# Designs tried in a protein design run: peptides against a protein of PDB entry 3J47. Part 97

Target 1, 121 residues: chain A of PDB entry 3J47
Amino acid sequence: IRLTNQLKSLKGLQSKLKDVVEYLDKVINKELPINHTILGKLQDVFNLLPNLGTPDDDEIDVENHDRINISNNLQKALTVKTNDELMVIYISNLVRSIIAFDDLIENKIQNKKIQEQRVKD
Target 2, 69 residues: chain B of PDB entry 3J47
Amino acid sequence: YEEKEESNLAATKSMVKIAEQYSKRIEEEKELTEEELKTRYVGRQDPKKHLSETADETLENNIVSVLTA

## One batch from the design tools (peptide; made by RFdiffusion4, then SolubleMPNN)

Design b2_p22_4_s3 (from b2_p22_4, 12 letters changed)
Fold by OpenDDE base, seed 3:
Structure b2_p22_4_s3 (fold): chain B 121 residues (1-121), chain C 69 residues (1-69), chain A 22 residues (1-22)
Amino acid sequence: as target 1 above (121 residues)
Amino acid sequence: as target 2 above (69 residues)
Amino acid sequence: DEVKKAQEELKEALEKAKERLA
């Protein structure tokens, strides 16, 4: 459910961005006038989003290191944070697996003891 | 879309909390292992079961965290 | 480092469990 909602939100944003790009292209081509209301809202959204440097600019802005925002330049710093989080999750899963394995071994030992007792009786 | 965005935001906040919970989960795992060890000494099945259950819960929480990430 | 320490403690607990099984 949560992943589905996140995907839906991302798809919605992608669709809106595509519509804006199409609108801007039409304005550049003088086919349609600029919708000031939509543009203003979009500008507000961009101001809230970390500046996506051009894909060629390697500058990792450190300020968004703590927020997993899929902004490309911030994405590199965010990618490092995401990698760290994934590593922690991986290690946690390993630890849980080891605990489960220990319990399995104990269960096997108990079963063996029960079988040995049955053979002695 | 708004509901999904709210869910994603909640998930992200949960990830930050997961780091804190991870330390707690590690401690819970240790406690379970200690209980299992104690159960082996006492010969009671119930403490071992409880330790196993706590370990399973810790694993489940980690899996949910991975799915949320 | 804390995660590594926890992992080591879990490993030690596992080894103790193995010793009891042997």
Scores: peptide ipSAE 0.411, ipTM 0.834, DockQ to the pose 0.012; fails the geometry check
Fold by OpenDDE base, seed 1:
Structure b2_p22_4_s3 (fold): chain B 121 residues (1-121), chain C 69 residues (1-69), chain A 22 residues (1-22)
Amino acid sequence: as target 1 above (121 residues)
Amino acid sequence: as target 2 above (69 residues)
Amino acid sequence: DEVKKAQEELKEALEKAKERLA
C-alpha cells in the first residue's frame, strides 16, 4: 500500500513536471506567451529562493540596462534554477523507485526460493 | 493562483532544506541498498527489510517534496 | 553532477538486481 501510494505520487509528480517542461518548451519556441500563469508561479517560486547569486552573475546584469533584458535574464535564471530543482526531485524519485524495485525483486527471489524448497520437500 | 503561489513558496523554502538533506538521504539509500545486497548473499531477511524500509521512507520524502513543489 | 552520479549508481544496482531475478 505505501509503495503503491509512493509510486502514484511519483507518477503524479512526473506528469506535472512533464507538463511544466512542455509549457516551458512552448514558451521558448514562442508558441505560448511568456506571461503564462505556470511560468509566473515558477518565477514566484524562484524569487522566494535565497539568492544563490554567485558574484559572477551580478556583473552580467550591470551591462544590460534594458528592462526587457533584465526581465529575460531573471526569467532565464529562474528557469534554470527551477530546472535544476526539478532535476534533483526527479533523480530522487528515481532513486527511491529503484530501491523499491530492488526490494520487489528480492521479495520475488525469496518467494521463488520458498516455492522451490516446498517442491523439494 | 495565489494559494498555489504560497504553496510553491513554502515548497521552495522546503526544497532548499530538502536539497541539503537530499545528499544525506541519498547516502542513507545507498547504505540500505548495500545492506539489502549483503542480506541477499547471506539469505537473512532482517537487514534487507530494514534497508527496504529506509529506501521507502526516502522515496516518500522525495515524493512529498515534489508534490509540494 | 553528484545527483546524476548517484542516479547512475542506483540504476546500475537496479539492473544488477533485475539480472539476479531473471
Scores: peptide ipSAE 0.402, ipTM 0.828, DockQ to the pose 0.017
Fold by OpenDDE base, seed 5:
Structure b2_p22_4_s3 (fold): chain B 121 residues (1-121), chain C 69 residues (1-69), chain A 22 residues (1-22)
Amino acid sequence: as target 1 above (121 residues)
Amino acid sequence: as target 2 above (69 residues)
Amino acid sequence: DEVKKAQEELKEALEKAKERLA
C-alpha cells in the first residue's frame, strides 16, 4: 500500500513536470504569449515542490536572473519555505527510523534471551 | 491550472495539519518507547510488539504525508 | 526546536535501548 502510494505520487509529479515543460517550451518558441496567470501558478507549484536541484532548473534560474530579481526573492522565500517543510519531513523520517531501530534492538534482545533459555533447558 | 492551484492550497493546509499531527506523533513515539521500556521490565512480549507496530504505522503515515506534500 | 528536542529524546531512548541490548 505505501509503496503504491509513493509510486502514484511520483507519477503525478512526473505528469505535472511534463505539463510544465510543455508549457515552457511553447513560451520559449513564442507559440503562446506568456500567460502571467499560468506562470504564477507554475511558480506556486515550483515553490511547493522541493527544490529538485535538477541542473536544468538551476540553469533556467541563471538565465532569467536579470529580469527575475523580484521574482527570485519570492521564489527564494518560497524555496526557503519548501526547504523548511522538507527539513521537517526529514526529521520526521529520522525519528521514525530511530524508533524502528529501537524496536529491532528490542527484538534482538528478546531473541537472545529466548536462545539463552533454550540452551539452559 | 485552477485544479492544480486548489490542490496546492489543499496540500498547504494539509502540511499545517501534518505539522500538528507530527508533534502529536512524536509524543506518541515517546510513549511507545516508554512502554517498551516498561515491557522490558515486565518481560511481556505482547505490549512491545504493539508499540512497535504503532511506531511503524506512525512512520508510514509520515512517509505518506511527505510523498503527498 | 521542538522537533530537535523530540529527536534528542528519541536518540536518548535509542541509546538506552542499545545499552539494554548489550
Scores: peptide ipSAE 0.377, ipTM 0.819, DockQ to the pose 0.014; fails the geometry check
Fold by OpenDDE base, seed 4:
Structure b2_p22_4_s3 (fold): chain B 121 residues (1-121), chain C 69 residues (1-69), chain A 22 residues (1-22)
Amino acid sequence: as target 1 above (121 residues)
Amino acid sequence: as target 2 above (69 residues)
Amino acid sequence: DEVKKAQEELKEALEKAKERLA
C-alpha cells in the first residue's frame, strides 16, 4: 500500500511537473496569458514538491522573479517552504535509517554472543 | 491529479505539521535510541526489539510523509 | 539546525553501536 501510494504520488508529481513545464513553456512563448489560477496551483504543487531542485527551475525562477515580483516571490517562498519540508523528510528518513542500522548492529552483536556461547558450550 | 494536488496541499500543510512532528519525531527517535541503549545495558532483548520496531515505524512514517508531501 | 543536530546524535549513536560490534 505505501509503496503503491509512493509510486502514485511520484507519477502524479511527474505528471504535474510535466504540466507545469508545458504551461511555463506556453507562458514563455506568450501562447497563453499568465493564468493566475494555474500559477496558484503550480505554486501549490511547488509548495508540495519541496526541493525537487531541478537546478534548472531554480535559475528560471530567479530570473522570472525579477520580472514578476509578487507572484514569483510567493512561488519562491513556496519553493523554499517545500524545500524545507523535503529536508525535514530527508532528515527523518535518515534518522530512521540510522535507528534501523543501530538495531541491526545490536542484533548482530547478540547473534555473535549467542554463537560464542554455543562454542563455549 | 487534482485530488492528489489537494492531497499534496494538505500534505504540505501536513508537512509543516510534519516538520513540527519531525522535530518531535527526532526527539522521540532519540528517546528510542536511548531506550535501546538502556536495553542493551539491561540485556533484555525485548526492549531493544521494541525500540527497533518503533524506529522502523518512525522511518516508515517519515517515508510515507515524504511520499504524501 | 535541529535536524542536523539530530543527525549528528544519530551518527554518534551509530558509531557507538559499531564500537560495540567490534
Scores: peptide ipSAE 0.395, ipTM 0.835, DockQ to the pose 0.014; fails the geometry check

Design b2_p22_4_s4 (from b2_p22_4, 15 letters changed)
Fold by OpenDDE base, seed 5:
Structure b2_p22_4_s4 (fold): chain B 121 residues (1-121), chain C 69 residues (1-69), chain A 22 residues (1-22)
Amino acid sequence: as target 1 above (121 residues)
Amino acid sequence: as target 2 above (69 residues)
Amino acid sequence: SAVQEAQKQLQKALEEMKKRLE
């Protein structure tokens, strides 16, 4: 059930990203006027999306410096917030994994002790 | 688009709630670790099992939270 | 900081369990 939900979420994200890319391409090609409402929604989506910390994002920030500086600062701030949230999630998962591992080790030790007792019998 | 915005807003609210729950879960995890340590000294299997199950549930909840974020 | 401390405690517990398995 959880894996299926994850897959569904990923598929949804992929579809959305595809739509965004398609829209951006149309804007770049001047096939469509810049729709501010769509851009605002996209920004909201990006703010909700984990910063794909691909190092290439730093290069994109450099080229769009002049007009997009305020937007870039907000995006950067949102990116930082998202990164912090992702870090917290990552640490939480790590902690849980460690606990699960500890339990596994304890179970293994107990099983070994039981086997040793059976051999003595 | 409006539905997506609403979903995003709901997700953001959920994230705040998750952060609070995460703090509680961390504390629960610490308690479980302490109980596990105590159980090691007493040699009783039952408390350790309960701790392990609670840790697993906490892990599962975190994974679900990550998937939902 | 609290999360880091929790992680450290878990790591210590894991190490102790490993020592018991050896």
Scores: peptide ipSAE 0.377, ipTM 0.818, DockQ to the pose 0.013; fails the geometry check
Fold by OpenDDE base, seed 1:
Structure b2_p22_4_s4 (fold): chain B 121 residues (1-121), chain C 69 residues (1-69), chain A 22 residues (1-22)
Amino acid sequence: as target 1 above (121 residues)
Amino acid sequence: as target 2 above (69 residues)
Amino acid sequence: SAVQEAQKQLQKALEEMKKRLE
């Protein structure tokens, strides 16, 4: 039973990771906004994970909290960890977007300068 | 069960390492962006471009790391 | 908290860039 639950949790995590990857790909392609939807989906996955934890093992070692919590307390810690990871991914994507925008702005400024020079010329 | 626990522990350690690497990459990207902004104010385009490219590469690596994690 | 702050800064920077592009 525990192994089956762990496998199910792992499969769930795998599915979530796949969804996150798909979301990230969509963000890279500028198809979807980054922040809220990913966090929401991650929260949903974490909310589903506690349902896989059998209540019986009380001594969920605090150390296992950083892992994909097979158990509810571990799941909360994992939820926090996953949230942090998602936040990092989101921030990274935002930074990429900012850099891309900066490049676009610079290109526009250059184009304007070229046009102004042509008009003077 | 023990093998699975060990695998999970290893995976967790890997995730922590990835998070640390990501944090470092984010800091590097911020530094590059700041330098780019400073260069823009000075009107020197070439340094800005280099900074932007470096930031993009850093972000790409971060995304790949997250996807592989 | 640090990650959230970074996110906020990034979002602000994006908004500023958008304003410059308009």
Scores: peptide ipSAE 0.417, ipTM 0.831, DockQ to the pose 0.020; fails the geometry check
Fold by OpenDDE base, seed 3:
Order: structure tokens, then sequence, then C-alpha cells
Structure b2_p22_4_s4 (fold): chain B 121 residues (1-121), chain C 69 residues (1-69), chain A 22 residues (1-22)
């Protein structure tokens, strides 16, 4: 479900981007006047997008490294954070699994003991 | 799309919470393991069962966390 | 480290359980 939703969102974004490109092409070709409203929205979108371009090492607040990849470069840092989180989750799952197995083993042992006791009576 | 975005945001927030919960879950798991050990020594099934249940809950939470990440 | 320890404990428990099953 979550993956599907993400895919849908991405698809929607892609479609929108395509529409924007098409619009821009039409404007360039003087087929349509510049739609200021669309441009404004697009600008807003771009402003919300992390600046992909300036790799300047300095201002990438270390804190932002932990946030999910909005943009490719920022995304790389965010990817690292995501990976770390995934690792933690993975380890946690392993631990839980181990505990569950331990319990199963103990249960089996107990059952066996009970059976042995029953055989002795 | 909006629903998905909201879900993603919720997931992200959950991820932060998961980090905290993870530490807590680890502790809970340890407690369960200790109880299991104690149960093995004492021969009482109850502590062991409790530990097992806690471990299972911890696992489930981790799985949910992974799915959310 | 804590996770590793937990894993170790779990593994130990599993081994003990296996031994009992034997």
Amino acid sequence: as target 1 above (121 residues)
Amino acid sequence: as target 2 above (69 residues)
Amino acid sequence: SAVQEAQKQLQKALEEMKKRLE
C-alpha cells in the first residue's frame, strides 16, 4: 500500500512536470501566452526543491543529512541516514526474531519435559 | 496523491519515533530474555511467556518500522 | 552493540532450546 502510494505520487509528479514542460514549450514557441499562475506554482515547487546544483560543502547542515532525500545531492546525504535507519530496523528485527526463537525453543523444551513426566507417571 | 503525501509524512514522523522506540524495544527485549532465563532457572513458565510476548511485540514494531522506512 | 548483545542472547537461548529438544 505505501509503495503503491509513493508510486502514484511519483507518477502524478511526473505528469505534472510533463505538463509544465509542454506548457513551457508552447510559450517558447509563442503558441500560448505565459501563464503566470502556472509559472508561479512551478516556481514554488522549485523553491521547495532542495538546491540540487550548489554542492558547496559548507552549508549542508549536518542536521539535514538525517532527513529523507528531497533532491539528489541532499538525497545522497539523506540516503545515508535512511540506510542507517534501515540498518537499525533490520537489527531490531533480528533481535526480535532471536527472542521469538528462544521462546519457541523454551516452549518446546517445556513440552518435552511435560511429556517425559507424563511417561514416568 | 495528497493521501500518499500525508502517509509519507506520517511515516517520516514515525521513523523518528521509531528511533526512540527502538532503544526502548531493545531494552524490553533484554528484559524478556532475562525473564526467559529466569524462567528457565526457576521453571516458571509465566516469566518466559511474558518475555516471549514482549519480544514478539518488539519484533512487530521493528517490522513496522522497516516497512515505514 | 546492544543489538548485538541481544542477538547473542537470543542465539544462546535458541541453542539451549535446541539442546532440550534433543
Scores: peptide ipSAE 0.415, ipTM 0.841, DockQ to the pose 0.011; fails the geometry check
Fold by OpenDDE base, seed 2:
Structure b2_p22_4_s4 (fold): chain B 121 residues (1-121), chain C 69 residues (1-69), chain A 22 residues (1-22)
Amino acid sequence: as target 1 above (121 residues)
Amino acid sequence: as target 2 above (69 residues)
Amino acid sequence: SAVQEAQKQLQKALEEMKKRLE
């Protein structure tokens, strides 16, 4: 569910960006007037996500090194953090899986013992 | 899309806590393993089941953490 | 490191259980 939601959000963002690009191209070509409202919203989005696609966000905000890749440039620094987090999650999942397997094995052993006892009776 | 964005934001906030939670989860997993060992030794199904459930919960939390990350 | 060790322990336990099932 969460992954699907993230993917959907990403797809939505991509679609929106594409629409914006298309709009901007039309404006540049003087096919359509500038929609100030759309531009304003885009600016707001960029202000909220300053590191999305802006080359100037090469400023490794050291403070964001520990955060998940929200935006491309901060995302580079954040990529390291994200990788670390992913590793932790992977290890945790592995551990959980192992525990689950241990329990399954134990259950199987118990079931086998019960069956053996039933056969002896 | 908005719901997913909200979920991602929540996930990001959760990720900040994930490091701490991860340490706790590791400990919980260890406890479950110990309980399994004890259950194997004592032959009681209930403790083993509890351990398994805790392990599953820990795994689920880790998965959620990964998805949040 | 601690997680890796835990994984190793769990794997060992699993192997032991498999051996018991045989």
Scores: peptide ipSAE 0.391, ipTM 0.838, DockQ to the pose 0.011; fails the geometry check

Design b2_p22_5_s1
Fold by OpenDDE base, seed 2:
Structure b2_p22_5_s1 (fold): chain B 121 residues (1-121), chain C 69 residues (1-69), chain A 22 residues (1-22)
Amino acid sequence: as target 1 above (121 residues)
Amino acid sequence: as target 2 above (69 residues)
Amino acid sequence: SLEELLKQQKKLLEEKRKKLLE
């Protein structure tokens, strides 16, 4: 279920990204005004998708429009922030795992001591 | 798709909350570890168990955060 | 900050590692 939902989300994101690209192309061609709502939605998508560290996002060096660069920079910043958050979560999980492991070892030692005492009795 | 997007948005908000509480969780884990250490030295099983439980809860929360992410 | 949190977690991990080695 979760994987399926993730896949669906990715597909939706991909479609939306395609739409954004098409929109951006139209804006570049002066066919449409800059739609802030689309950019906002894209930002929301990027905020939701931390792992979009595909190097291809850096290659959208559409040099020409300052606003696009700003939007890309903001999206990049949001991606970085999300990556940092994921890193924190990962480290936290590691710490918890280590603590749990330590407790397991201690429990094992205690159990061994209890067994040894029972054998002596 | 919309439902999933909404779920992802909610997850993102949850992640922000987790980040805000992260320092507190770290402190709780540290306290549990200290209690475990104390339990090892004092031989008191109860404090050690409590520390272990808190660590497990922290781990579970992190796992849920990762899964939500 | 995120960085500080990371440092704290690393410290905690190190402490736990030390405990495991004891």
Scores: peptide ipSAE 0.447, ipTM 0.845, DockQ to the pose 0.017; fails the geometry check
Fold by OpenDDE base, seed 4:
Structure b2_p22_5_s1 (fold): chain B 121 residues (1-121), chain C 69 residues (1-69), chain A 22 residues (1-22)
Amino acid sequence: as target 1 above (121 residues)
Amino acid sequence: as target 2 above (69 residues)
Amino acid sequence: SLEELLKQQKKLLEEKRKKLLE
């Protein structure tokens, strides 16, 4: 189920990414005006899928680098934000794991004490 | 796909809420840890158990948050 | 803030570590 959902999500993302690329190409070709809503949706997608947006360092021509850099910077910023959130979640999980480990140690100590007490009776 | 997009949007909103809840969960985890410390000193298992349970709940919530993210 | 949350988590980890050493 989880894997299937992940696959479906990836497929959906791929399709959306394709649509975005097609849209961006049309915008570059001045066939369509810049749609802010689409850009917002793209940002949302990038926020949801932080790992997808590393465009391969293919030779994106320097001039497109600035707008792509702005979009990439915004995407990067959004990715950074998402990464920060993920890091927080990771740290929280780590903390919980440590607490659980501490409890395990304490339980072990208690069990040992109980056993020692039983041997004394 | 549209349903998934809507779900993702809802999830994103939930993530913001999760961030707020996370701060609260951290506090709950601290409380549990303090109770465990107290229980270690007093030798009373019950407070320690309660702290452990709260910590576990906090962990579970974080795991769910990660899985949702 | 995220930074504050991270700081809090770090503190909690340190406290837990201290407890484990205890």
Scores: peptide ipSAE 0.434, ipTM 0.842, DockQ to the pose 0.017; fails the geometry check
Fold by OpenDDE base, seed 5:
Structure b2_p22_5_s1 (fold): chain B 121 residues (1-121), chain C 69 residues (1-69), chain A 22 residues (1-22)
Amino acid sequence: as target 1 above (121 residues)
Amino acid sequence: as target 2 above (69 residues)
Amino acid sequence: SLEELLKQQKKLLEEKRKKLLE
């Protein structure tokens, strides 16, 4: 269920990103006016969705017009922040796993001592 | 999509709280490790069990954080 | 900060590693 929901969200985000790119292209071509609400919604999506910045999305053409660059920079900054948070969570999980492993080793040592005592009796 | 967005928003808020509590969780993990060390020297199972339980709780909290992220 | 948290985690890992070696 959770993985399915994540996949659905990713597909939705991908579609939305495509729509945003198409809209931005139309704005660049002066076919449509700039909509600030779309940019705000995009920022919200990036704040909510970790890993939206695939390394390939880091190639969001920084060469585009100053405003697009600012929006992309903000999105990139939000993505970096999210990645940092995910990294912290990953490290925390690793630490917990190490603690659990240490406990397992200790339990094994204790069990061995108990077996040795039983052989002596 | 809307339900997932709401869940992600809640998760983001939870992640901020997790970041603040992370240092406390690390301290709890250290306490468990110290209890394990003491139990190893004293041969008493009770402190080791308590340390293991605290480590498990810390692990569970991290898993929940990962799932919420 | 994120950096401080990472540093604390590294320290904890090192301590655990030392315990494993004892």
Scores: peptide ipSAE 0.424, ipTM 0.836, DockQ to the pose 0.017; fails the geometry check
Fold by OpenDDE base, seed 1:
Parts: C-alpha cells; sequence; structure tokens
Structure b2_p22_5_s1 (fold): chain B 121 residues (1-121), chain C 69 residues (1-69), chain A 22 residues (1-22)
C-alpha cells in the first residue's frame, strides 16, 4: 500500500513538473504571471485544461470574446477550488506534524520518568 | 489534446478520491490522539504508541497526497 | 465537502496544540 502510494505520488509529481515547465515557458513568453505558490502552479494546470478544448486562438472572431470570458471565469473558479484543496492538505500535514511532535514530547517525559526511577532504585 | 484532457479528468477524479481518503485519515488521527490522551492519564505506553504510529501513517499519507496534488 | 474537511483539520490542529501546551 505505501509503496503504491509513493509510486502514485511520483507519477503525479512528474506530471506536475511537466506542467511547471510548460508554465515557465508561458511566463517566459509573458503570457502568464509567475506564481510562486503551489496554488499558482495548480492554477496553471487548470488553465491549461480548458485551453486544450479551445480551438486555435487565431480564428476566434469578436463574438467568442464572451466565451473566452466564461472560460476564464471557469478557470478562476477551478483555481479557487484547487487552492482550497491545497489548503486542506497543508492543514492536514500540519496536524500530523503537531501530533508527531506531541508524541515526541510524551516519549521524552516518559524517558525522564524512567530515568528518575532508575536513579531512585 | 483529447488525451491530455482525459488525463486531466482522471487526475481530477483521483484528487476527489484522495480528498475523501484524507477526511477518513483525519478522523483516524483524531482517534489516535484520544487514545494518546487516555494513555497519558493512565500511564500505559502501549495505547500511546499505537496512537503515535497511526498519526505517523496519517502524516505520510498526507505527504503522498500533497505530492500527488 | 472541502469546507467540512478544512474545519475538521483546523479543529484537530487546535486540539493537538492544546495538548502540546499541557
Amino acid sequence: as target 1 above (121 residues)
Amino acid sequence: as target 2 above (69 residues)
Amino acid sequence: SLEELLKQQKKLLEEKRKKLLE
């Protein structure tokens, strides 16, 4: 199970890295602003998803401007959702870290008690 | 383009599943914390150890989820 | 929901923080 999860994570990371590269290329081309946050990277991925369905920009007459705006709004909404998910993941990781820290403290306290008992014996 | 879209859709579905699993893991972590608290009061190391192990497992799963997101 | 998950995580964090302070 753990190994399978690690493999899945690695695959996901690989995909994300590809997206980051693509994003960087777009940033170099001044098409998109640089996002330093994980949210920004995910947003880029979601921005790329709708664009995959849009035909080549060259023939989009003035009438499609509204559709482009709708697409952009959808992308923005997806970005917000992704950001929320990332925040949840972040908080979860923080909680796990706190629990682990608490356990560490308790272990330390127990070790001290054991040492004190040994000294009294 | 279609292949990429399909891949993205699959990834999105996977993320939803991960979110559900995450919620379950959070609940498991909470249970472990309660067990740890009980162990702290009773002075029994065994339940506390189990709680710690479960918390660690939950943390690992979250890390995997972050990497997958 | 995402919101519920977030709330649960926050609550857990607060509880753990309190335990650490004890």
Scores: peptide ipSAE 0.449, ipTM 0.841, DockQ to the pose 0.019; fails the geometry check

Design b2_p22_5_s2
Fold by OpenDDE base, seed 3:
Formats: C-alpha cells, sequence, structure tokens
Structure b2_p22_5_s2 (fold): chain B 121 residues (1-121), chain C 69 residues (1-69), chain A 22 residues (1-22)
C-alpha cells in the first residue's frame, strides 16, 4: 500500500511535470490555447489524485510541493496553485500575441496605403 | 522531506514573483496599446513600431516565465 | 484586470483592421 501510494504519487507528479512541459512547449509554439492545456493538466493531476472529492480539508498547507505529497490533498492544492499560475502566464502570452497581431495588422494597413499612394503618383 | 518542502517554498515564491512580473508586463502592454492607438490616430509609424516592440518584449518575457514555471 | 487587457487588445485589433480597410 505505501509503496503503491508512493509510486502513484511519483507517477502523478511525473505526469503533471510532463504536462506542464508539454503545455509550455505548446504555448511557445502557439499550437494550443494556454487555458485548455492548463485545464487539461489540472484535470490530469486531479485524475491522478484519488482523494480529490473531499472539499473540506481547507487547511492543507500549499507549501509542500517538493515533498512526495504524502497527502493527496496537499498535492491537489499545489497542483491548483500551479495551474493558476500557468493560466496567468498563458493569458499574458495570449495578450502579447494579440498586441503583436494588432501591430502586424497596422503595418499591413500602412503598407497598403503606401502602395495606393504610389499608384496615384 | 525538508529539502522538498524548501524547494516547494522556493518554487511558490518564484511563482508569486512571476505573477507580479506578469501584472507589470500586462500594464506595460496596455501602455503600448495606448501608444499604438495614439499612433494610429496620428498616422505616425514610429510610435506604433515602438509599441509593437514593447508588446513583443512583454510577450517574450511571458513565454520565458511560462517555460520556467 | 486580465479582462480589461483583453478588451484593450481586441480594441487594438479592431483599429488595425480598420486601418487595413482604409
Amino acid sequence: as target 1 above (121 residues)
Amino acid sequence: as target 2 above (69 residues)
Amino acid sequence: SLEDLLNELLKLRKELIEKKLK
């Protein structure tokens, strides 16, 4: 039981870490919306944690990310926090992408105007 | 166990710092957007370019933050 | 807020589109 739980926790952590890396890679590559990937990772982490269903244990200290989450609840809390942070980063990247896109559009418009002016001359 | 706790605490602190940096970057992006708007209205390319560059830099920083997280 | 930032970005995008159409 203990060994199995440790292995499960390790696998969960590994999966979460992998998902985080994959999410980051996908964000960098603009392949997926950050929010979906973060949500997916969160879901994966939650699926790996058997005790997700007990809402009441508010008190589990978010701090023990690096300790083999002896407590599934602590791991969940840490996972949620990590997901929130990833979401923020994703939103930020999205915003930057939109700004860059806006600038690109503006440049295109300006170029078109310049071309039109050249045709009139 | 203690080492792991310390690492998690450090990671959490790093995340908080990233969030603060992100908030600041969002504000910088907003400023750039306003400059772009102004430049669009005035028809001056140079201010728009500067805003675009700042937005790109902000985006890059966010990407790096995501990669670090 | 993040929402406000998104709205501003959307506004910028709209302005860019309008410039392209002119």
Scores: peptide ipSAE 0.399, ipTM 0.834, DockQ to the pose 0.014; fails the geometry check
Fold by OpenDDE base, seed 1:
Order: sequence, then structure tokens, then C-alpha cells
Structure b2_p22_5_s2 (fold): chain B 121 residues (1-121), chain C 69 residues (1-69), chain A 22 residues (1-22)
Amino acid sequence: as target 1 above (121 residues)
Amino acid sequence: as target 2 above (69 residues)
Amino acid sequence: SLEDLLNELLKLRKELIEKKLK
């Protein structure tokens, strides 16, 4: 039940994220005007996300003065941060999978040893 | 648009919460791994089982977090 | 660290594989 609910929530979030990505792609392709409100909310989401972790990689390439570039750089920085967070989540899942796999292998080894002992007796 | 924004804000808040939970789960997973290691040396099966169960729970939570992210 | 965790997991995996081979 909990897993199913989490999966459902996750699917909903994934769908929404996909819609956002599709919207952003359309904006990048100049098919749609940049909605500043959506972008601002997305930035807020991205800004709320980063309060979880490592502030360090401040490579603010300051060069391009255009306000649009600052928004894009901030969005890029936020995207990078989101990507980093997603990467951390992915790595954590991988770690959990490896641990579970290790336990399964150990259990199999133990079962094999028990079976060998039973055959010997 | 406002509904999407509110939904995004809620999703973001949920994501922050998930990230915090994820960090905690990672720590729990590490503890389990250490316990499994100790159990392996001591030759006691019960602590290893507990470690495995906690690792599985941590994995499940991470999968849910990834799916929610 | 994450790296340490990964290394530990890799070590555990290796040990498990070695045990299966015995």
C-alpha cells in the first residue's frame, strides 16, 4: 500500500516534470514565449531543492550581461543542482540495490552451506 | 497556470522532504551494512537479516524518491 | 562519504561472489 501510493505520487510528479521539460523545450525552441511566472516557480522549486545540500560549485560565469542570460544561468545552475540531486538519488538507489544483492548472495551462500551440512549428516 | 504553480510548489516541498528522508535512509543503510559486516565476522545470521531488511527498505524508499523526483 | 559507501558495497559484492565460487 505505501509503496503503491508512493509510486502513484511519483508517477504524477514524473508526468508533471515531463510537462515542464516539454514546455521548457518549446520555449528554448522559441515555439512559445517564456512564461516568467512558470520559470520563477520552477526556480523557486529549484531553490527549495538546493537547501538540502552542497553549495560549493559557484562557477558563475558572469560574462553575459543580458537579463535573459542571468535567468538562463540561474536556471542552468538550478538544473545542474537538480541533476546533482537526481544523481545522488540514483546513486543511493544503486547502493541500496547492491546491499540487497549482497544480502541475497550471503543468504544463498548460507543456504548452500546448510544444505551441504545436511547432506554430510 | 496558478494551479500548476501551486502543484509545482507542493511537489517541490515534497521533493525537499524526500531528499531529507533520503539522506536519513542513506545513513540507515550504512548502519545496516556495518551491522551485516559485524554479523559476518561474528557468524550470527540474525543481525545480517535485519541489515538486509533495512537495506531493502532503504532501497524501496529511494526508488519511491526517484519516482517522486 | 558516498565514495566510501560505494567502495564498501563493491567490497561486499566481491566477497559474496567469492563465496559463491567456493
Scores: peptide ipSAE 0.380, ipTM 0.822, DockQ to the pose 0.013
Fold by OpenDDE base, seed 5:
Structure b2_p22_5_s2 (fold): chain B 121 residues (1-121), chain C 69 residues (1-69), chain A 22 residues (1-22)
Amino acid sequence: as target 1 above (121 residues)
Amino acid sequence: as target 2 above (69 residues)
Amino acid sequence: SLEDLLNELLKLRKELIEKKLK
């Protein structure tokens, strides 16, 4: 139950971050409609690959025209920051889940021991 | 749109603060786990329960933070 | 570190499993 709730919460956060990126894209696109597609693609990449903290994704967008590069770089930087935040939250939830699981196992062991003692009495 | 951007910026700042608090909570959870290990050797039931409850509370707080972020 | 915490949790899990087997 707790793990499922954590996963649901993480998904909710991801969706919210997506909405923020989409909003930023809309603001940028008021100046250039082409930026919406780039922003949308970056958003999709970030939504699909929360691990994009890998350096390899930084190289791909460098080749496009200077103004597009600045906007893309800013969006990429924001997306990377968002991904890092999501990753931290994800790791945190995972750690909590593991701790909770360990406690559940211990409780089950204790309950089993209590039952065994009751059967011996 | 501007209000939403401001809200997102505020949320991001809040997330950084939450991350710091979370790091502290992780350390607290680790300490509780160590106490649980010690309690397992001592065979006392009460400290383990308290550790479990604290871990659960920490987990709940993280879930709420994720939902509010 | 996070890694150390994970290792400790894994150790605790192992100990719990061993206790269940007794």
Scores: peptide ipSAE 0.370, ipTM 0.818, DockQ to the pose 0.014; fails the geometry check
Fold by OpenDDE base, seed 2:
Structure b2_p22_5_s2 (fold): chain B 121 residues (1-121), chain C 69 residues (1-69), chain A 22 residues (1-22)
Amino acid sequence: as target 1 above (121 residues)
Amino acid sequence: as target 2 above (69 residues)
Amino acid sequence: SLEDLLNELLKLRKELIEKKLK
């Protein structure tokens, strides 16, 4: 159930992102006005998407004009926040995985010792 | 999709709280690791099992947090 | 710190591997 919901959300996000990209291209080409609602939803989506970029690549080209900068800055800030949250979750999962692995190894060692003891008996 | 979006929004609002809880969970995981270490020294399976279960629970909570994120 | 936790986990992992090899 959870995986299915995640896949559905991912597919929906992908479709929405595609629509946003197409919209943004049209806005850049002055074919359509900026839709604030779409931009807000996109920001929400980007805030939900982990920035897969390595934290060090600062090179988001600063060049585009002041008004776009505020929306981009908010989106960037939201993206950074989301990335930080995702990073924390990732680290937590990694730590849990390591602990679980350690427990598994210990269980295997104990099982081996029990088996060796049974062979001696 | 809309229901999931609402869930994601709720999760995002909770994410700050989850981050704080996550710090606490990391500490709990350390405690579990210490208990596991103690269990290794004592040779008792039960404390180690408990640590493992708590680590698994912490992992599950993180996974739920990621999924809600 | 997170780093300290990771280091501790790595140590535990190493210890477990060594025990498995015995």
Scores: peptide ipSAE 0.366, ipTM 0.829, DockQ to the pose 0.013; fails the geometry check

